# Ledger of designs, part 65: peptides against a protein of PDB entry 7RZF

Target 1, 358 residues: chain A of PDB entry 7RZF
Amino acid sequence: PFQEEHLKQLYKIVPIKDIRNLYVTFPIPDLQKYYKSNPGHYLGHLIGHEGPGSLLSELKSKGWVNTLVGGQKEGARGFMFFIINVDLTEEGLLHVEDIILHMFQYIQKLRAEGPQEWVFQECKDLNAVAFRFKDKERPRGYTSKIAGILHYYPLEEVLTAEYLLEEFRPDLIEMVLDKLRPENVRVAIVSKSFEGKTDRTEEWYGTQYKQEAIPDEVIKKWQNADLNGKFKLPTKNEFIPTNFEILPLEKEATPYPALIKDTAMSKLWFKQDDKFFLPKACLNFEFFSPFAYVDPLHCNMAYLYLELLKDSLNEYAYAAELAGLSYDLQNTIYGMYLSVKGYNDKQPILLKKIIEKM
Target 2, 358 residues: chain A of PDB entry 7RZF as posed
Amino acid sequence: PFQEEHLKQLYKIVPIKDIRNLYVTFPIPDLQKYYKSNPGHYLGHLIGHEGPGSLLSELKSKGWVNTLVGGQKEGARGFMFFIINVDLTEEGLLHVEDIILHMFQYIQKLRAEGPQEWVFQELKDLNAVAFRFKDKERPRGYTSKIAGILHYYPLEEVLTAEYLLEEFRPDLIEMVLDKLRPENVRVAIVSKSFEGKTDRTEEWYGTQYKQEAIPDEVIKKWQNADLNGKFKLPTKNEFIPTNFEILPLEKEATPYPALIKDTAMSKLWFKQDDKFFLPKANLNFEFFSPFAYVDPLHSNMAYLYLELLKDSLNEYAYAAELAGLSYDLQNTIYGMYLSVKGYNDKQPILLKKIIEKM

## One batch from the design tools (peptide; made by RFdiffusion4, then SolubleMPNN)

Design b1_p12_4_s2 (from b1_p12_4, 7 letters changed)
Fold by OpenDDE base, seed 1:
Structure b1_p12_4_s2 (fold): chain B 358 residues (1-358), chain A 12 residues (1-12)
Amino acid sequence: as target 1 above (358 residues)
Amino acid sequence: MPSPTEKLTFYE
């Protein structure tokens, strides 16, 4: 485990590729034995959330960060890391201290709210769906993966251990949160802007870097992170499927879409799934407008309308994606195309939200 | 490939 001398360190790293990344790393206990509760996944789900009131939402609103990933990572035997990784903008590279302050404000919000059983239940349900409807993997890769994880899990649980949550353990969530403190932080900034400003070379890969102690004043600033009123827990994910019923194949099922509705204003084609037998659907809508492509002005207005519509739907996009739903909106020469795909159970909810924003 | 940061974090 890292000693105190290895904590509160800043690493400035020169990448080979033109990338800007921030890694905020915390040493944590080995959580492997707690796979049935998976407190690191709970925290990763919240810290890595992309919805309204999330850490990423605030950092994006400031133009500092493009993407954020939070989660546990394996270390050496007997310890793990919790890592928050962000893709930095050029502006974000100038605001690393403030980005990390916001991370600690969000962590402080999680402490103030305490562990939420409903969030655990959503993680459990999402993972159960992912397990139940897992795609077929290549046998060689799958066998090698299973052979590797047999070192960590009982034989009877080896197929389920990475997915199925069984126990809500608020004590373990709090235990991990207690490790996510400024006094336990290791910070790495990856940017080409550090070229010619490094004094060390990593032995194995020749990576150029500089190591610096984080000033005590900066640590104290992060320790005094207040509650930022912009940070909120996510709302319940209404898109998580609960019905997985597969309707029997109709006797008259055609291998091609059949026209089931024909009116002056609408045509509807339907094809039942005869191949995959999954509780999934693909809804495709083509909207026709004589104005969509009549001239360059109308074309640009139709484009702008779709971009505004997409922007207005961003609040649902992440929650839908987590639940295995997706949508796509495109301009066509005839008007607009909408596609909704994924688990059929909650597609009507997502479709309704799209239509209400249109 | 492990990130440059992962390399430093694991080897120090």
Scores: peptide ipSAE 0.007, ipTM 0.482, DockQ to the pose 0.059
Fold by OpenDDE base, seed 2:
Structure b1_p12_4_s2 (fold): chain B 358 residues (1-358), chain A 12 residues (1-12)
Amino acid sequence: as target 1 above (358 residues)
Amino acid sequence: MPSPTEKLTFYE
């Protein structure tokens, strides 16, 4: 376990690749025995959320961060880490202290709101869906993975333990949140901009780095992180599927799409799934407009319209993706193409939101 | 989508 001398440290690391990353790491207790509640997953879900009022949304709005990931990581025996990792922009590299301040403001928001059972339930439902409809893995890799996790889980639970949540434990969520404090932080900044500014070399990989103590004034600044009114808990994910019924194959099911509606304004083709038998659908819409490609001006207007539409839908994109829904919007020479894919149960909700923004 | 936790594991 890290001692006090290992905390409040800043590492400046020179990568081989041209990457800019920030790692904010906290030592946490070993949570392995709590796999049925998985408090680290709960916190990772919220800290790593990409919706409105999320940490990532704010950091993106400032142009400092491209991507954010938060979660638990295995350490050595008897301890783990909670890590927040971000991909930094060039500007973000200049604002690392402020980025970390925002992280602590978000964590403070989580403390203020307290553990939410509905968020746990969403995590439980998402993980149950992921387990139930898990893709087939290569047998060799799967067997090796299972053999590894047999050291951590009972034989009866080895297949489910990584997925199926059973217990809401607000006490454990709070316990982990109490470890996510500035006094416990380890910061690593990865950038080529540190080339020639390092004084140490890592023994195993030859990675050049500099280690510095984080100034007490900076730690204190992070400790005094106020509630930032821009941070909000996510709204309930309305796209999480609850119905997984597979409809019986129609007696006259054709191997090709059948024309089931033909009007002056619309044609509808339908093909039932006769191969996969999954509670999933693909909805494809082609919208025709005589104006979409009539001249260069209209073509550019159609393009701009689609980019604005995509931007306006960004608020739903992450929640839909978490729930196993996706959409795609493309300009065509005839107009516009829309595709909605994933679990069929909540596709109408996503489709409605898309159409309302159009 | 891999959970935020799972995404971290893929970067190692």
Scores: peptide ipSAE 0.011, ipTM 0.515, DockQ to the pose 0.290; fails the geometry check
Fold by OpenDDE base, seed 4:
Structure b1_p12_4_s2 (fold): chain B 358 residues (1-358), chain A 12 residues (1-12)
Amino acid sequence: as target 1 above (358 residues)
Amino acid sequence: MPSPTEKLTFYE
């Protein structure tokens, strides 16, 4: 385990690739024995959330961060890390202290709200869906993976242990959250901008780096992270499927899409799944407008309209994706194409949201 | 202790 001398350290690292990354790392207890409650996944889900009021949403709004990942990572035997990793913009590289302040403000928001059983239930449901409808893996890779995880889980649970949550443990969530403090932080900044500014070389890979103590004033600034009113817990994910019923094949099911509705304003083709038997659907809509491609102005307006529509739908994109739903919007020479794919149960909800924004 | 840099290479 890291000793106190290893905490409150800043590492400036020179990458081989032209990348800009920030790693904010917290030593945490070994959570392996708590896989049935997985408090690190709960915190990773919230800290890594991309919806409105999330950490990423705020950092993106400032132009400092492109992507964010939060979660537990294995250390050595008997300890783990919680890591918040962000892809930095060039501007974000100049604002690392403020980015980390926002991380601690979000963490403080999580402390103020306390553990939420409904969030745990969503994680449980999402993981159960992921397990139930897991794609077939290549046998060799799958066997090797299973053989590896047999070191961590009972034989009877080895297939389910990475997925199935069983126990809401607010005490463990709080315990991990209590480790996510400035006094327990290790910061690594990865950027080519540190080239020629390093004084150490890593032994194994020859990576150039500089190690510095984080100033006590900066630690105190992060310790005094207030509640930022921009940070909110996610809303309930309305896209999580709950109905997985597979409708029986129709007796007259055609091997190709059948025209089931023909009107002056709409045509509808339907093809039932006769191959996969999954509770999934693909909804494809082609919208025709005589104005979409009539001239260059209208073409550009149609393009701008779709870009604005996509932007307006970003609030739902992440929640839909987590729930195994996706959508796509494209301009066509005839108008617009919309595709909605994934679990069929909540597709009408997503489709309604899309139509309401159109 | 594994260097912070060694753990970063798994994300590259």
Scores: peptide ipSAE 0.006, ipTM 0.488, DockQ to the pose 0.050
Fold by OpenDDE base, seed 5:
Structure b1_p12_4_s2 (fold): chain B 358 residues (1-358), chain A 12 residues (1-12)
Amino acid sequence: as target 1 above (358 residues)
Amino acid sequence: MPSPTEKLTFYE
């Protein structure tokens, strides 16, 4: 385990690639025995959330961060890490202290709200869906993976242990949250801007780095992270599928899409899945407008409209993606194309949201 | 001590 001397450290690392990353790492207890409750996954889900009021949404709004990942990572035997990793903008590289302050403000928000059973239930449901409809993996890779995880899980649970949540443990969530403190932090900044400013070389990879103690004033600033009113817990994910019923094949199922509706304003083709038998659908809409591509002005207006529409739908995009739904919007020479894909149960909800924004 | 960089290279 890291001793106190290894905490509150800043590492400035020179990458080979032109990347800008920030890693905020907290030593945590080994959570392997708690796989049925998976408190690290609960926290990773919230800290890594991309919806309105999320940490990422605020950091993006500042222009400091492009992407954020939060979660537990295996360490050596008997301990783990919780890591918040962000892709930094050039501006974000200048605001690392403030980015980390926002991280602690969000963590403080999680402490103030306390563990939420409904969030756990969503994680449970999402993981259950992921397990139930898991794609076929290559046998060699799958067997090797299973053989590896047999060291961590009972034989009877080895297939389910990484997916199926069983126990809501608010005590364990609070225990992990209590480790996510400034006094326990290890910070690594990865940027080419540190080239020629390093004093150490890593023995194994030859990576150039500088190690510095984080000033006590900075630690205190992070310890005094107030509640930021911009941070909110996510809303309930309305896109999580609950119905997985597969309708029986129609007796006259055609191998090709059949025209099931023909009107002056719309044509509808339908093909039932006769091969995969998954509770999924692909909805494809082509909208025709005689104005979409009539001249460069209209073409650019149609493009701008779609970009604005996409932007207006960002509030649903992440929640839909988590639930195994996706949408795509494209300009065509005839107008617009909309695709909605994924579990069929909640596709009408997503489609309605899209139409309401159009 | 695990190198601080060992964990960074696995995310590339």
Scores: peptide ipSAE 0.006, ipTM 0.487, DockQ to the pose 0.049

Design b1_p12_4_s3 (from b1_p12_4, 5 letters changed)
Fold by OpenDDE base, seed 4:
Structure b1_p12_4_s3 (fold): chain B 358 residues (1-358), chain A 12 residues (1-12)
Amino acid sequence: as target 1 above (358 residues)
Amino acid sequence: PPSPTENLTFYD
């Protein structure tokens, strides 16, 4: 385990590439034996969430962070790391202390709310989807991957152990969350701005870095992280598919889209999948408006409308993506185009959300 | 001491 001398450290690292990254790392116990409950995945799901009230949403709103990833990583024998990694903007590089404060505020929110069984169930359902539709790996890659996993899991569980959540363990979630404290933090900032300001070289890759103790005042500031009212737990993901039934191919199925509805206001073409046999659909809508491109003003209004619509739908984008759904909205010379793609089960829910915002 | 870059190897 890390000694106290290895905690509360700041590393300023010079990258080869022009990247700006922040790594906030916490030593945690080895959680491998708890793979059935995977408390690190639960916390990673919440900390890495991109929806309204998420850590990323707040950090993006300030223009400090582009992307965020949270989760457990393997360490040396007998311990792991929980890592929060963010891609920093130029402005975010100046606000690292405040970014980390927001991380601890979000973590404090998770402590205040406590472990949520519904969030665990959501993670379980998402993992079940990912497992069910895991692409067939090439035999050599598959066998080598399995051989590696065999060191960690019983043979019978090797195929499923990475995906199956079985046990809700709030005690383990709390245990990991108790390790996510300022007194247990290791911070790495990766930026070319540290070039010529380093005093150490890493032995393996020759990476230049500087190590500094994080000031006790800064640690105390993070320890006193209050509840930020902007942080909220995510809402339930309504888009997670639960029905994977594949309907039988219709006898009259055509190799091309067939016109199944023809009215003065709408035409509908349908083609059943005859190749992939997945519980997926592609819904494509073309809207025609004589006003969309009648003049430059209407064209610009149609553009602005679609941009506002996209912005208003952004609250659903991440939840849809996690659930294997996507949508696209585009202006066309005749109006607009909408596409909804992915698992068919919850597409009507997403479509309804889109229509409600239109 | 653990290398500050030990955790970076997963993102390179």
Scores: peptide ipSAE 0.019, ipTM 0.584, DockQ to the pose 0.049
Fold by OpenDDE base, seed 1:
Structure b1_p12_4_s3 (fold): chain B 358 residues (1-358), chain A 12 residues (1-12)
Amino acid sequence: as target 1 above (358 residues)
Amino acid sequence: PPSPTENLTFYD
């Protein structure tokens, strides 16, 4: 376990690759015994969320961060880490203190709202979907993985323990959240901009770095992180599938798409899945417009329209992706192409949202 | 996304 002397440290690290990363790390207790509630996953889900009112959304809006990952990581024996990792822009590299302030503002928001059972239920449902449709691992890899898992889980739970959430434990969520404090932080900044500014070399890989204590004034600034009104808990994910029924193959099922509707304004082709037998569908729409490719102006207007449409749908993109749904919008020489793919159950909801924005 | 952070090699 890190002693107090190892906390509140800043590491400036020179990478081999041209990358800019920030790692904000908190030592936490070993959570392995709490696998049924997985409080670290709950917090990682919220801190790593990409929807409106998320930490990433705010940091992107400022042009400081491209991507964000949050979650628990195994440490040495008897402790773990909670890590928030971001990909920094060139501008973000200049605003690391403010980025971390926003992290603590978001964490403070989570404290103020308290543990939410509905968020736990979403994590449970998402994990259940992931487990149910987990690709059959190769037998050798699977057996080796199971053998490793047997060291941590009861035999009866080995197959499900990584995915199955069973117990909502708000006390454990609060316990982990109480470790996510400025006094318990370790910060690493990875950038080539530190080349020639380092005074230490790592023994194993020869990585050049500088270690500095974080000033007490900066720690106090983070300790006094106010509630930022831009941060909100995510809304419920409407796209999580609950129905996994596979319809029986029709006797008249064709190996190719059949024309099932033919009108002056529309044609519809349908093919039932005869290969995969998954509760998934692919919806493809081609829209024809006589104006789409008439001249460069109309072509550019059609392009701008789709870009605006995509932008207006960004609020749903992450939630859809988490739920195993995707959509694609493309300009064609005849008009527009729309594709919706993934679990069939909630595709109508996503399609409706797309149409409402069109 | 939420993920278990992979190989943070930089934590000595």
Scores: peptide ipSAE 0.018, ipTM 0.591, DockQ to the pose 0.121; fails the geometry check
Fold by OpenDDE base, seed 2:
Structure b1_p12_4_s3 (fold): chain B 358 residues (1-358), chain A 12 residues (1-12)
Amino acid sequence: as target 1 above (358 residues)
Amino acid sequence: PPSPTENLTFYD
């Protein structure tokens, strides 16, 4: 494990590419033995969440961060790391201390709310989906992966251990949260703005960097992170599929879409999947309006309407994506096009939310 | 997004 001299360090790193990244790293215990509960995954799910009230949502609202990832990484010598990584804007590069303050405010919110069994259940369900529909890995990659996993898991569990959560362990979640403290932090900032300001070179890659101790006043500022009222736990993800039943092929199934409804106001075509046999569907809607393209003003109004609609749906976009759902909205010369794709089980819920915003 | 494993470009 790192000693005190390895903690509370700031690394300023010069990249080859024009990138701006922040890595906030915490040494944590080896969690490998706790694979059935995977407390690091639970925390990564929440810290890396992109919905309303998330860490990323706040950092984006300030124009400081584009993307955020939170999770665990293997370490050496019987320890791991928990890492929060963000893509920084030019403005965000000037506000790194405040970005990290917000990270600690979010972590403090997680401590205040305590471990949530429903969040664990969502992680379990998402992992079950990912396992069930895992694409066939290349044999060479698969064998190498299995060989690595065999060092950590019983042979009988090797195929499932990475995906199947079995035990809700709030004690382990709290234990990991207790390691996510300013006194344990290692910060790396990656930016070309540090060119000519470094004094060290990394041996393996020749990366230029500067190492500095984080000032005690900054550590204290982060230690005194209060609850920020903008941070909230995510709402339950309503889009996670639970039914994976594949309906039997109809006796009169056509190889092409069949017109199954024809009215003055609507036409409906349907084609059952006869090839893939997946619990997925594609819903496509074309809406016709005589006003959509009547003149340039109406065209612009239709465009603005759709942009506003898309913006109003942003609250669902991440949750839908996590659940393997997607939607698309486009203007057409005749009106509007809507598509909903992915697992069929919760498509009606997403469709309803879209229609409610229209 | 969450990641079960994070990659760092720099590690001492």
Scores: peptide ipSAE 0.018, ipTM 0.559, DockQ to the pose 0.130
Fold by OpenDDE base, seed 5:
Structure b1_p12_4_s3 (fold): chain B 358 residues (1-358), chain A 12 residues (1-12)
Amino acid sequence: as target 1 above (358 residues)
Amino acid sequence: PPSPTENLTFYD
C-alpha cells in the first residue's frame, strides 16, 4: 500500500518510443475476492466507454486525446490499481491538468448517477457472449492460466470466473468509486518532451524521470470538479445478441453463393455457412450509381457523402463493436459498398440504423 | 518507494 508521501505525485517520464501517454492511477483494494461482481470492470466499462457523452468523446472533441483505456490492474502486495490511460495529442500534452479535471468530472457524474443495474446486466451479457465464443486457447497457455487461477478461484468456477458476472453489488462499485479521488491519485506523463529535464533514473529499466508533488491548488481544483453537462451515461446497447441459434444446414445448400433473388433493381446472393457453424453473418451490399464516378465532381461528392454518413453513424460504432458487430462503408468506382459483419441476431437493427442515416 | 513505471503499460 502507498503511504501518503506516494500519493498526489506527478511523474514525468522519458520514453524510448515516441509516445505521449498520460496515466492516472488510483490505489484500490484487492478486488480478487469480488470476481462475481467485478466492480472494477463495471467502472472500467463506463470510464473507458467511447460512445456519445463518454469521457473519451469529450476529450477527443477537445483535440487532447486519441484513445482512452480505463480499468483495474493487478498490483503487488495485496492491492490493485485503477488506471485511466490516455494517448495524448501534442495539444493534449499542454492540457494535462484539464484532462484530469475532465476525468474527475466524469467520475463525479458516476457518483451522481449511482450504480446502474442495467449497466451491470450489459457487462454480464457481453461477458457471456465473449465466454460462449471464446476461441480455444492454446493448450499450454490455457493450462498455465488455469493453474494460476486455481490459487484464486474454486475449481468449479475457474473456467468461468473471468467472464461470468453473477452478483450486482452497488456497494462495491461505490467503494471503488470512493477511491477514485484526487487525494489518492498518482499521475504519470510519458513524453520525449521531458528529455534533458529529468533528475532521476529508474533502477530496473534505466528510465529517466522526474518526480514532483502535485500542487495543493491543483488537487483542490480536481476535488471541486463540477458536473459537466456534456457527460452522460451510455444508452442501452441494443446490439447485444441474445439469440445464438444456428439454423440447420439446408438440404439444397450450395458450396457457393446462390442467386436467390433477381430483379431489375437488385440481385441477392446467399450462402449458408457449412464450416464454422457460428451465429454470425456477413452482409455485403454493392450500390451501383452511374453518377458515382462520371467526373471528378461527382466522385468528390460521393466521397463527401460517405464521410458524412460515417460521421453520422459514429454514435453506434462503439456499441456495435462491443456487441461483436461491425460495419464498413467504402466508395467504389460503381458507387458504394456496405458491409455488416458479426453476430446475426442484431444485424437487422444495425442495418436499419445505417439505412436511416442514408 | 513504488516504481514510477510500475503500472505503466508501455507495450500495447
Scores: peptide ipSAE 0.018, ipTM 0.556, DockQ to the pose 0.047

